# Peptides against a protein of PDB entry 4KTY, part 194

Target 1, 266 residues: chain A of PDB entry 4KTY
Amino acid sequence: YVLNDIGVIFYGEVNDIKTRSWSYGQFEDGILDTCLYVMDRAQMDLSGRGNPIKVSRVGSAMVNAKDDEGVLVGSWDNIYAYGVPPSAWTGSVDILLEYRSSENPVRYGQCWVFAGVFNTFLRCLGIPARIVTNYFSAHDNDANLQMDIFLEEDGNVNSKLTKDSVWNYHCWNEAWMTRPDLPVGFGGWQAVDSTPQENSDGMYRCGPASVQAIKHGHVCFQFDAPFVFAEVNSDLIYITAKKDGTHVVENVDATHIGKLIVTKQI

## One batch from the design tools (peptide; made by RFdiffusion4, then SolubleMPNN)

Design b2_p26_7_s4 (from b2_p26_7, 10 letters changed)
Fold by OpenDDE base, seed 5:
Structure b2_p26_7_s4 (fold): chain B 266 residues (1-266), chain A 26 residues (1-26)
Amino acid sequence: as target 1 above (266 residues)
Amino acid sequence: MEPEVKIDSITVNGKTYGYPFLEESV
């Protein structure tokens, strides 16, 4: 078990890496009860609660409020009038205890808040977990493993056609588990993400995706391997949409996405 | 602490391209 209840989260930009402390508090009073409550709210069968694959997947869904009135409401518009600004949180304990007390989603989170709370959830339930930060993290919206950037003939972005985007940084979690549902060698660290980015088989959730599988390009392995692969390895494809309706690839950048992936040693 | 944001431009081979900001909702 990881006994360290204080972590470090990396953020900022690849050329200006910053860190902040985060208190996980997985051993504090009421936190285990809250984690059990989260699984109760998810209507998770008792038999599934001993399976880290199911637990981490349910956790990725329930740490965000989408679909199921889970723990955290995300906000990226710099308007936090009805809650706490994401940057004001210093740890998971206050968030989880507020959720348990109010029985309503807590406002507000961004990626590091989601990752912090999810890390507490995983560790509290006996799943070794860590936070990972990816700089230039891609958000593939159409599941084609590319960042398709459509340009007008003048070089400006066509915002109507361009649906993909890139975070300056993004935080998610890796959880340690065996994967008997995958071929031998693809256990160990599994990427899981509770920040609501894409729908995965009916809910905003992500993972567990085998880190080893992703590293070796096995995007067919469950769960959500294509999305996680795209986050760290998508090519940027700049496409000029011509007036005649044709699309021409202007530039390809295969090195920009996932320039740096960093995590604290546990 | 600086927020997580979508990038607004990328420079590739000396050419700078704009990048759209997409609002995220929960």
Scores: peptide ipSAE 0.300, ipTM 0.777, DockQ to the pose 0.269
Fold by OpenDDE base, seed 4:
Structure b2_p26_7_s4 (fold): chain B 266 residues (1-266), chain A 26 residues (1-26)
Amino acid sequence: as target 1 above (266 residues)
Amino acid sequence: MEPEVKIDSITVNGKTYGYPFLEESV
């Protein structure tokens, strides 16, 4: 999880799992320097740079360009006219070196690109890290730990009542660290995500969230445990919005979100 | 490589439901 410079990223559909290679290149020339530069751009104090909690949180913010002119600009519009299509990237090296050279955000990324670059960042800094792919990954936008799907009385979806959504797949990272800021037992793998999905205390960042905490329903633990929990374990709540303004739960699916979570083992 | 996309529908108990999709949902 530190020494491997080539990884595998899972993507596609739950019924048609696909893989691609990704070159992390954490040992290539200029990459470590770039990672340090990223932390410099984040104005991260030297004292914090040895703390994997702080580093991973800063990394989750800085690997995306939002808020802080970080590394990657996300795009999901399938246009990508002013940069490199997300699928064209084969590794982290070119992205990081471009960022370092241009000192401007690199276009474009999607989840696996963010995760790939973030994985390089973490590994460069000595933090064991891996990419995780979640199929049917929820994006809870209102922090209620469920995916609300509103239906009109005629059964059509009313997308105006919620911003919740579900990715066919989503990639993020798990980073290995102790969590002295959490109760005993919640160290180990921590979910961190640099894909700019949700605002976390003023920035588009996510984690570190204790995987153990999430698995046991401890969503009160920092950072962003509710969001990560929702990504993997949200119930789909189908709600009929009545003309009188009342809401009626029509259906609940507790099995769809997080249908499969895949990561490469040691 | 297939892009990451928001899904648009699901079938539950024989009924197909749409998913909300807003461009701002990322």
Scores: peptide ipSAE 0.255, ipTM 0.735, DockQ to the pose 0.261
Fold by OpenDDE base, seed 1:
Structure b2_p26_7_s4 (fold): chain B 266 residues (1-266), chain A 26 residues (1-26)
Amino acid sequence: as target 1 above (266 residues)
Amino acid sequence: MEPEVKIDSITVNGKTYGYPFLEESV
């Protein structure tokens, strides 16, 4: 989880699982210097750099370019005219070295690129880390732990009312650490995500959220446990908006989200 | 490599529901 410099990332569809190789390159020349530079750009004090909780939270913010001119600019519109298409990257090294050289965000990334670079960052700093892929991954926008899908009376989706969405797959990271800020038993693997999905206390970041806490339904624990819980366990709620202004629940599916979660054993 | 995408439909209990792609959403 620290020493491996090449990994495998799962992607595709739940019925057609695919894999790709990713070079982390945490031992390559200039990579450690770049990771330190990232923390310098975040204005992270020296005392916090020894705390994996603070480091992973700062990393989740800084691997994306939002708010702080971090490492990667995300793009999902299939228009990559001003950079490199997300699928063209083969590892973290070129991205991190470009960032260090240019001192500007690198274009472009999607979830596996964010997760790959973040994995390098964590491992480079001595934090055990792995990439996790969730199929049918929910994106809850209002933190109600549900995927609210509003339908017109004709059965079509009301896009104005429907704000939540679902990824066919989504990648994030798990980092291994103790959590002295949580009750005993909620250390170990912590979910962290550098893909800029939701604002967390003023910045696009996510985690660390205790995997054990989430598994036991403890969404009140810091950081961002409700969001991560929703990614893997949201109920799909289909609501018909009637002409008279009333809302009627048409269907509920409690099993579709988080249908499969995959990680490589190292 | 196939990109991650927002799904456009879900089948629940034999009924298929549409789901719009929100291009502005991350």
Scores: peptide ipSAE 0.316, ipTM 0.785, DockQ to the pose 0.247
Fold by OpenDDE base, seed 3:
Structure b2_p26_7_s4 (fold): chain B 266 residues (1-266), chain A 26 residues (1-26)
Amino acid sequence: as target 1 above (266 residues)
Amino acid sequence: MEPEVKIDSITVNGKTYGYPFLEESV
């Protein structure tokens, strides 16, 4: 994992899986220095830099620009007037070097760009890491472990009440580490996500969340296990919001979210 | 490369439901 400087990212739809190459470039000149610079910008204590739990959590915050002027600005509105369209990036190197040079967030990224840069960051620092793609990836906005879709009486979505959403696909990272802060057996792969989706204890960050814990429904384990669990296992709850203020469950779908999770084997 | 997008509809038991694209929700 650490030695591979070129990777494959899965994207598209569950019925039309596509791949693209991504150059991580963790051994290229200036990249390690930039990763160290990122930790410096985060004001990370030197003693914490040897702890993959702390490093991955800081990385998940710093690879996105929110809160801390981190590496990448996300954009999903298909308007990229003040930077590079997310699809134009081919690897992490140009992004990281631009960040180091300009000392300003780089525009723009989407999930695979965040995941690509974050993968470089982790690998540069000796943390085994891989990119994971989840098809029909839920974004639970209120951490209730379900996707609440509110409908008007006519069946149209009430966008004011509906805060949850589903990505056709979403990419994040898994990082390999021990978890002495968790019970025995919950080390190994940890989900970490630098795409700014939800606030976690004051910052847009996610993880590390034990993959084993999530797989076995242990959502009480730090960090952000409920959110990651919801990404891969949420039920879709369609709720009709009546004019009288009552809510009626119209339908439940337990099959769509987390339809397929794919990662490259190394 | 095709961007990730929030789905705008989903079919459950033969019934299609709308799904919002929320710009505010990343």
Scores: peptide ipSAE 0.303, ipTM 0.777, DockQ to the pose 0.260

Design b2_p26_8_s1 (from b2_p26_8, 10 letters changed)
Fold by OpenDDE base, seed 4:
Structure b2_p26_8_s1 (fold): chain B 266 residues (1-266), chain A 26 residues (1-26)
Amino acid sequence: as target 1 above (266 residues)
Amino acid sequence: GLASFTATTTGEEQPREERSIPVEIE
């Protein structure tokens, strides 16, 4: 159980690591009530609310507004006219209280905001949690465990042939729990992510994915292990798209993705 | 629902240095 209500979130680039403070405020007035409200909005059964696996998965879905009118609306286009710019937030409290009061998704968040709010949610509900920042974080769009980079015959990148992308940095959470649904040894830290990136069994959510499983290449375990694995360990696959429509792998870079993963020890 | 309140409000654009953005791969 983590008692710290103020944390540090790493961001920026691998060559220019930056930090920001984040107030989790899990003990502030109304925050626990809001977390319960979030689970109510998710129509989560009471029996499931004691299960960190279910709670973290629901949280990953509900901290983002997609699918279920959850807490935060993401925006990455640098247009925040109808809300608060993600960088303006300094903690979870205002966001959660606004959500509870308005009963509408709060605008706007990016990964660290999602992670901050999600961290509050987890900690508030008694789940040890921390924020992880991954530099050069892959966004595998097609669940093939690789970052596809398509090249024209002239060597230029063709970005139209894939939806895969690499974030300069991405923040998500690790939650501590047992995983009786997995083989022995795959409990402990579980990656969970509330930033809406990919659909997972019908909604934008991610995890819990066993960190130990992922570290040992076990991507077959629920939930979303392939996606999380790809975020931190996908190879860059340089593929030449030939004029005849054929694809040829020209190069593989296994060192680019997940160049630095930073988290505070608990 | 009730009227919302947010203590932190601004209309400024998010600084590029803080944004999570896709990077170009060489």
Scores: peptide ipSAE 0.362, ipTM 0.720, DockQ to the pose 0.026; fails the geometry check
Fold by OpenDDE base, seed 2:
Structure b2_p26_8_s1 (fold): chain B 266 residues (1-266), chain A 26 residues (1-26)
Amino acid sequence: as target 1 above (266 residues)
Amino acid sequence: GLASFTATTTGEEQPREERSIPVEIE
């Protein structure tokens, strides 16, 4: 998880799983220096740079360009004329070196690009890390641990009211570390995500969230456990918005989200 | 520019099958 410089990222659909190769390149010239530069741009205190909790949290913020002129600009509109299409990237090296050279955010990324670059960042700094792909990954935008699907009276989805969404797939990272800030047993793999999905205490970042905590429903444990929990285990709540303004829960689907979570086993 | 999410696809500069996209919910 530290020494592998080429990886496999899962993507596609749950019924049509695909893989792509990704060159992490953590040993390539200039990459470690760039990772240090990223932490410099974050104005990270030197004393914290040896703490994987702080480093992974800072990394989750800095790999995306939001808030802090971090590494990657995300785009999902399929118009990438002002940069490189996300699918054109084959590894982290070119992205990181471009960032270091230009000192400006690199265009463009989607989840696997963010995860790939973040994986390089973590591994460069000696943090064991892997990429995780979740199929039917929920994006809870109002922090209620549910996917609120609003329906018209005719049963069709009300797109204006429905703000929550579900990705066909989403990639994030898991980083291995102890969690002395959590109860015993919640160290190990920690979910961290650099794709700019939601604001976490003032910045677009996510994690580290204890995978063990999430598996056991301990969403109160820092950081961002509710959001990560929702990504993998949200119920779809179908709500009919009546003409009189009342809301009625019509159905609950507890099986739709998190159909499959996969990662490369070493 | 800053990163942004969109629920719409307005081009074909990369294959749909490679993109992370919101799924339709019924």
Scores: peptide ipSAE 0.326, ipTM 0.691, DockQ to the pose 0.040
Fold by OpenDDE base, seed 5:
Structure b2_p26_8_s1 (fold): chain B 266 residues (1-266), chain A 26 residues (1-26)
Amino acid sequence: as target 1 above (266 residues)
Amino acid sequence: GLASFTATTTGEEQPREERSIPVEIE
């Protein structure tokens, strides 16, 4: 994982899976220096830089521009006039070198761009890492481990009341590390996500969350396990908002979220 | 926490098939 400098990222829809190549370039000139610079900008102490738990959590915050003037600005409005469209990027090197040179966030990214740059960051620092794509990926915004879908009396979705959402696909990273802060058996792959989805204890960051913990429903384990669990395993709860203001659960769908999780086997 | 995403499908700056977008729920 650390030695591969070119990868494949899955995207599209569950019924129309697509792939794109991504150049990580972790061995290119200036990239390691840029990764160190990122940790400097995060004001990360030297003692923490040897801890993959701290490094991956800081990386999840710093690869996005929110809170800390990190690497990438996200854009999902399909207007990219002040930068590069997310689809135009082919690798991490140009993004990281631009960030190092300008010392300002680079425009623009979406999930696969965040994941690509974050993968370079992790690998450059000697942390085995891979990109994961989840189709029908839930975005739980109120940390209740379910997707609350509010319906009008006619059965149509009430978009004003419905705050939770589902991505057609979402990309994040898994990083390999021991977790001495968790019970035995919950080391190995850890989910980390640099796409700025939710605030985690004051910053837009996510993870490391133990993949084994998530698989076994241990959402109490740090960090951000409830959010990651919801991305892959939340139920859709259909709620009718009645005219009198009362809410009635009409249906529950346990099959919609996390239909397919894909990663390249290298 | 603070939700950070608002996506539109009206633009043409990036192909739809490449974009990550919220899907409508049925």
Scores: peptide ipSAE 0.339, ipTM 0.696, DockQ to the pose 0.042
Fold by OpenDDE base, seed 1:
Structure b2_p26_8_s1 (fold): chain B 266 residues (1-266), chain A 26 residues (1-26)
Amino acid sequence: as target 1 above (266 residues)
Amino acid sequence: GLASFTATTTGEEQPREERSIPVEIE
């Protein structure tokens, strides 16, 4: 999880799983220097750079361009005229070297590109890391641990009443570390996500969230555990918006979100 | 804040099967 410089990223759909190769290139010339530069741009204190909790949280913020002129600009509108289409990237090296040379955010990325670059960043800094793909990944926008689906009285979906959404697939990272700030047993794999999805205490960042804590339903521990929990385990709540303004829960589906979570074993 | 995305069914710049996109929920 540190020495491998080529990886596999899962994507596609749950019933048609696909894989792509990704070159992390953590040992290529200039890559470690670029990772240090990223932390310099974040104005990260030197004493914190040896702490994987702080490093992974800073990395989750800095791999995306939002807030801090970080590494990658995300785009999901299928118009990439001002840069490189996300699917054209095959590894982290070109992205990181471009960022270092230009000192400007690189265009463009989507979840697997963010995850690929973030994986390189973590591995360069000696943090064991892997990429995780979640199929039917929820984006809980209002921090209520559920996916709200509003229906008109005729049964049609009203997308104006909620900002919640579900990705066909989403990629993020897991980083291995001890968590002395959490109860015993919640170290190990920590979910971290650099795709700019939600604001966390003033910045687009996510994690580290204890995978073990989330698996046991403990979402009260730092950082962003409720959001990560919702990505993999949200219930779909179907709510009918009545003409009189009242809301009625019509159905609950606890099986739709998080159909499959996949990662490379080695 | 949220990441801005659109549900596109056709793509010239990036194949649909490679893109992360919101799914329609029934």
Scores: peptide ipSAE 0.334, ipTM 0.691, DockQ to the pose 0.044

Design b2_p26_8_s2 (from b2_p26_8, 10 letters changed)
Fold by OpenDDE base, seed 4:
Structure b2_p26_8_s2 (fold): chain B 266 residues (1-266), chain A 26 residues (1-26)
Amino acid sequence: as target 1 above (266 residues)
Amino acid sequence: GLASFDATTTGEVQPREERAIPVEIE
């Protein structure tokens, strides 16, 4: 695999695709040390550090600050008074070096920042990785593989009845590795996500989820395959919430979520 | 809390076109 220290991240909307450059800087001074420091902070023993499955999972947890005082604090409120606006970052190096120096989570990131830093982390540790952007990316909050849209009897959307949501776009990573813990054929690209979206067995982390498994509907495979599957392939389920409390499925839209998934091959 | 439920439109620091935000579904 060819490792490039400068990449392109896709963002925006499906009808207005945009790109930004991102400097991964996996070869810059102090970055490898910082990645090792991250694993130290995660209390990852040496035996696991050579296992890309464990490393990527730990990375997905540690690149975000939740639970473990990891690298980046996410913020989506457009008020970044106590740090750097996510859009101001141009690469991973400053973030990682600040984390190493301050030993405190760095503010602030959004999905592409998380993905950028995570990509650096993975590549720095010898794991082939790339960033993936998914437009109309579903956030399945209740692990039912659906994007539930509740409607009042008058047809208006009731957003209070579900915690499911859809990002205009979302970035995560794919990491290349063998998956001896899975059946044959489900190695290769694994989806991993460091943006703190959903709790996975006690921590905000995601993956590695076999892309091949997800592609073939095998969502039972660890880790977090249902969540990743839902991100890219959730059906929109329009449910009428009746006054009596019953729910009726009115329509299903299987085309809305994951309209475009963009990544650069490595 | 979940990232998708954070406020997305408060303030003007980050351009909207760059933000990842929840979208309304029709």
Scores: peptide ipSAE 0.271, ipTM 0.683, DockQ to the pose 0.048; fails the geometry check
Fold by OpenDDE base, seed 5:
Structure b2_p26_8_s2 (fold): chain B 266 residues (1-266), chain A 26 residues (1-26)
Amino acid sequence: as target 1 above (266 residues)
Amino acid sequence: GLASFDATTTGEVQPREERAIPVEIE
């Protein structure tokens, strides 16, 4: 989880799982310097750089360009006119070296690109890390731990009222660390996500969230446990918006989200 | 909440099977 510089990332759909190779290159020339530069750009104090909790949280913010001119600009419009299409990247090295030389965010990334670069960042700094793919990954935008799907009276989804969404797949990272800030037993793998999905206390970042805490429904544990919990375990709540303005719950589906979570076994 | 988001499926710059996209909910 630290020494391996070539990985496999799962993507596609739950009924058509695909894999791609990704070169992390954490030992390549200039990569460690770039990771230190990233922490410098984040204005991270020296004392915090030895704390994997702080490092992983800062990394989740800085691997995306939002808020702080971090490494990667996300784009999902399928145009990519001013950069490299996300699918064209094959590893982290070119992205990180471009960021270091230009001192400007690199275009463009999607979830697996963010996860790949973030994995390099973590491993380069001695934090064991892996990429996780979640199929039918929920995006809860109002932190109520459920997917609110609003329907017209004809049964079609009301896209204007429905703000929550479900990715066909989403990639994020798990980082291994102790959590002295949490009760005993909630160290180990921590979910961290650099794809800019939601604002977390002023920045687009996510984690570290204890995987064990999430597994046992402890969403009160820092950081961002409710959001990560919703990604893998939220119910779909189908709500009919009636003409008179009233809302009626029509159905609840507890089986749709988080159908499969996959990571490479090393 | 995403920094950038579009659900367009007609483009050819990036293959559909590689893109992370919102799914239609039934």
Scores: peptide ipSAE 0.294, ipTM 0.691, DockQ to the pose 0.043
Fold by OpenDDE base, seed 1:
Structure b2_p26_8_s2 (fold): chain B 266 residues (1-266), chain A 26 residues (1-26)
Amino acid sequence: as target 1 above (266 residues)
Amino acid sequence: GLASFDATTTGEVQPREERAIPVEIE
């Protein structure tokens, strides 16, 4: 999880799983220096740079450009006129070296690009890391641990009443570390996500969230456990908005979100 | 939340099968 410089990222859809190769290049010239530069740009204290909890949280914030002029600008509009389309990238090296040279955010990324660059960052700093793909990945924007789907009285979806959404797939990272700040048993793999989805205590970042804690429903543990839990285990709540302004729950689907979570074992 | 989502269906610049896309819930 530290020595492999080429990996596989899963994408596509649950019924049509696809794979792509990604070159992490953590041993290439200038890459470690760039990772240190990223932490310098974050103004991270030297004392915290040996703590994987702090490092992974800072990396989660800095791999995306929001808030802090971090590494990658996200774009999902299929235009990409002022940079490189996300699908054109084949590895982390060119992105990180461009960032170091230009000292400006690199355009453009989507989830697997963020995850690829973040994986390089973690591995460069000695943190075992892997990329995880979640199919039918929920985006809970209001932290209520459910996906609200509003329907008109005729049964059609009203997308204006909620910002909740579901990705066909989403990629993030898991980083291996001890969690002395959590109860015993919740170390190991920690979910971290550099794709700028939600604000976490003032910045677009996510994690580290204990995978074991989430699996056992402990969403009160830092950091961002409710959001990660919702990504993989949200119930779909179908709500009819009546003309009189009342809301009625019509149906609940507990099986739709998180149909498959895939990662490379080696 | 995310600032923008894919509004296209064909993926002329980036192939649709590679893009992360919000799905319609039925």
Scores: peptide ipSAE 0.325, ipTM 0.711, DockQ to the pose 0.045; fails the geometry check
Fold by OpenDDE base, seed 2:
Structure b2_p26_8_s2 (fold): chain B 266 residues (1-266), chain A 26 residues (1-26)
Amino acid sequence: as target 1 above (266 residues)
Amino acid sequence: GLASFDATTTGEVQPREERAIPVEIE
């Protein structure tokens, strides 16, 4: 995981899974230096740079431009005239080198770009990392571990009330590390996500969240386990908002979210 | 919600099939 400099990222839809190559380029000239620069920009003290928990959390914040003028500006509006369309990137090297040179956030990224750059960052720093793709990935925006879908009385979705959303697919990273801050058995793969989705204790970052903890429903374990859990295991709660203001739960779908989670084995 | 989670526009700069997008829920 550390030595591979070219990877495969899964995307598309659950019924039409696609793959794209991504050059991580962690051994290319200037890339390690750029990763160190990223930590410098984060004002990360030297003592923390040897701790994969801190490094991965800082990385999840700094790979996105929000809050701290990090590496990548996300855009999902299909207007990329002021930068590079996310699909045009083929690897992390150009992005990171541009960031280092310009010292300004690079435009533009989407989840696989964030994940690709983040993977390079982690691997450069000796943290085993891989990219994970989740199909029908939930975005719980109110931290209740469920997808609240509000319906009009006619059964149509009330888009004004429905704030939660579902990605057709979403990519994030898993980083391998021990978790001495957690109970025994919850080390190993940790979910980390640099795509700016939700604020985590003041910054757009996510993780590290123990994959084992999430798998066993331990959402109380730091960091951001509830959000990651919701991404892969949210129930869809269909709520009819009556004209009188009454809310009625009409249906629950426990099968829609997290249809498939894919990662490269080696 | 964040603007990043809004529906994408037409006039595609990049193919729709390559984009991560919010899906319609029914």
Scores: peptide ipSAE 0.279, ipTM 0.684, DockQ to the pose 0.043

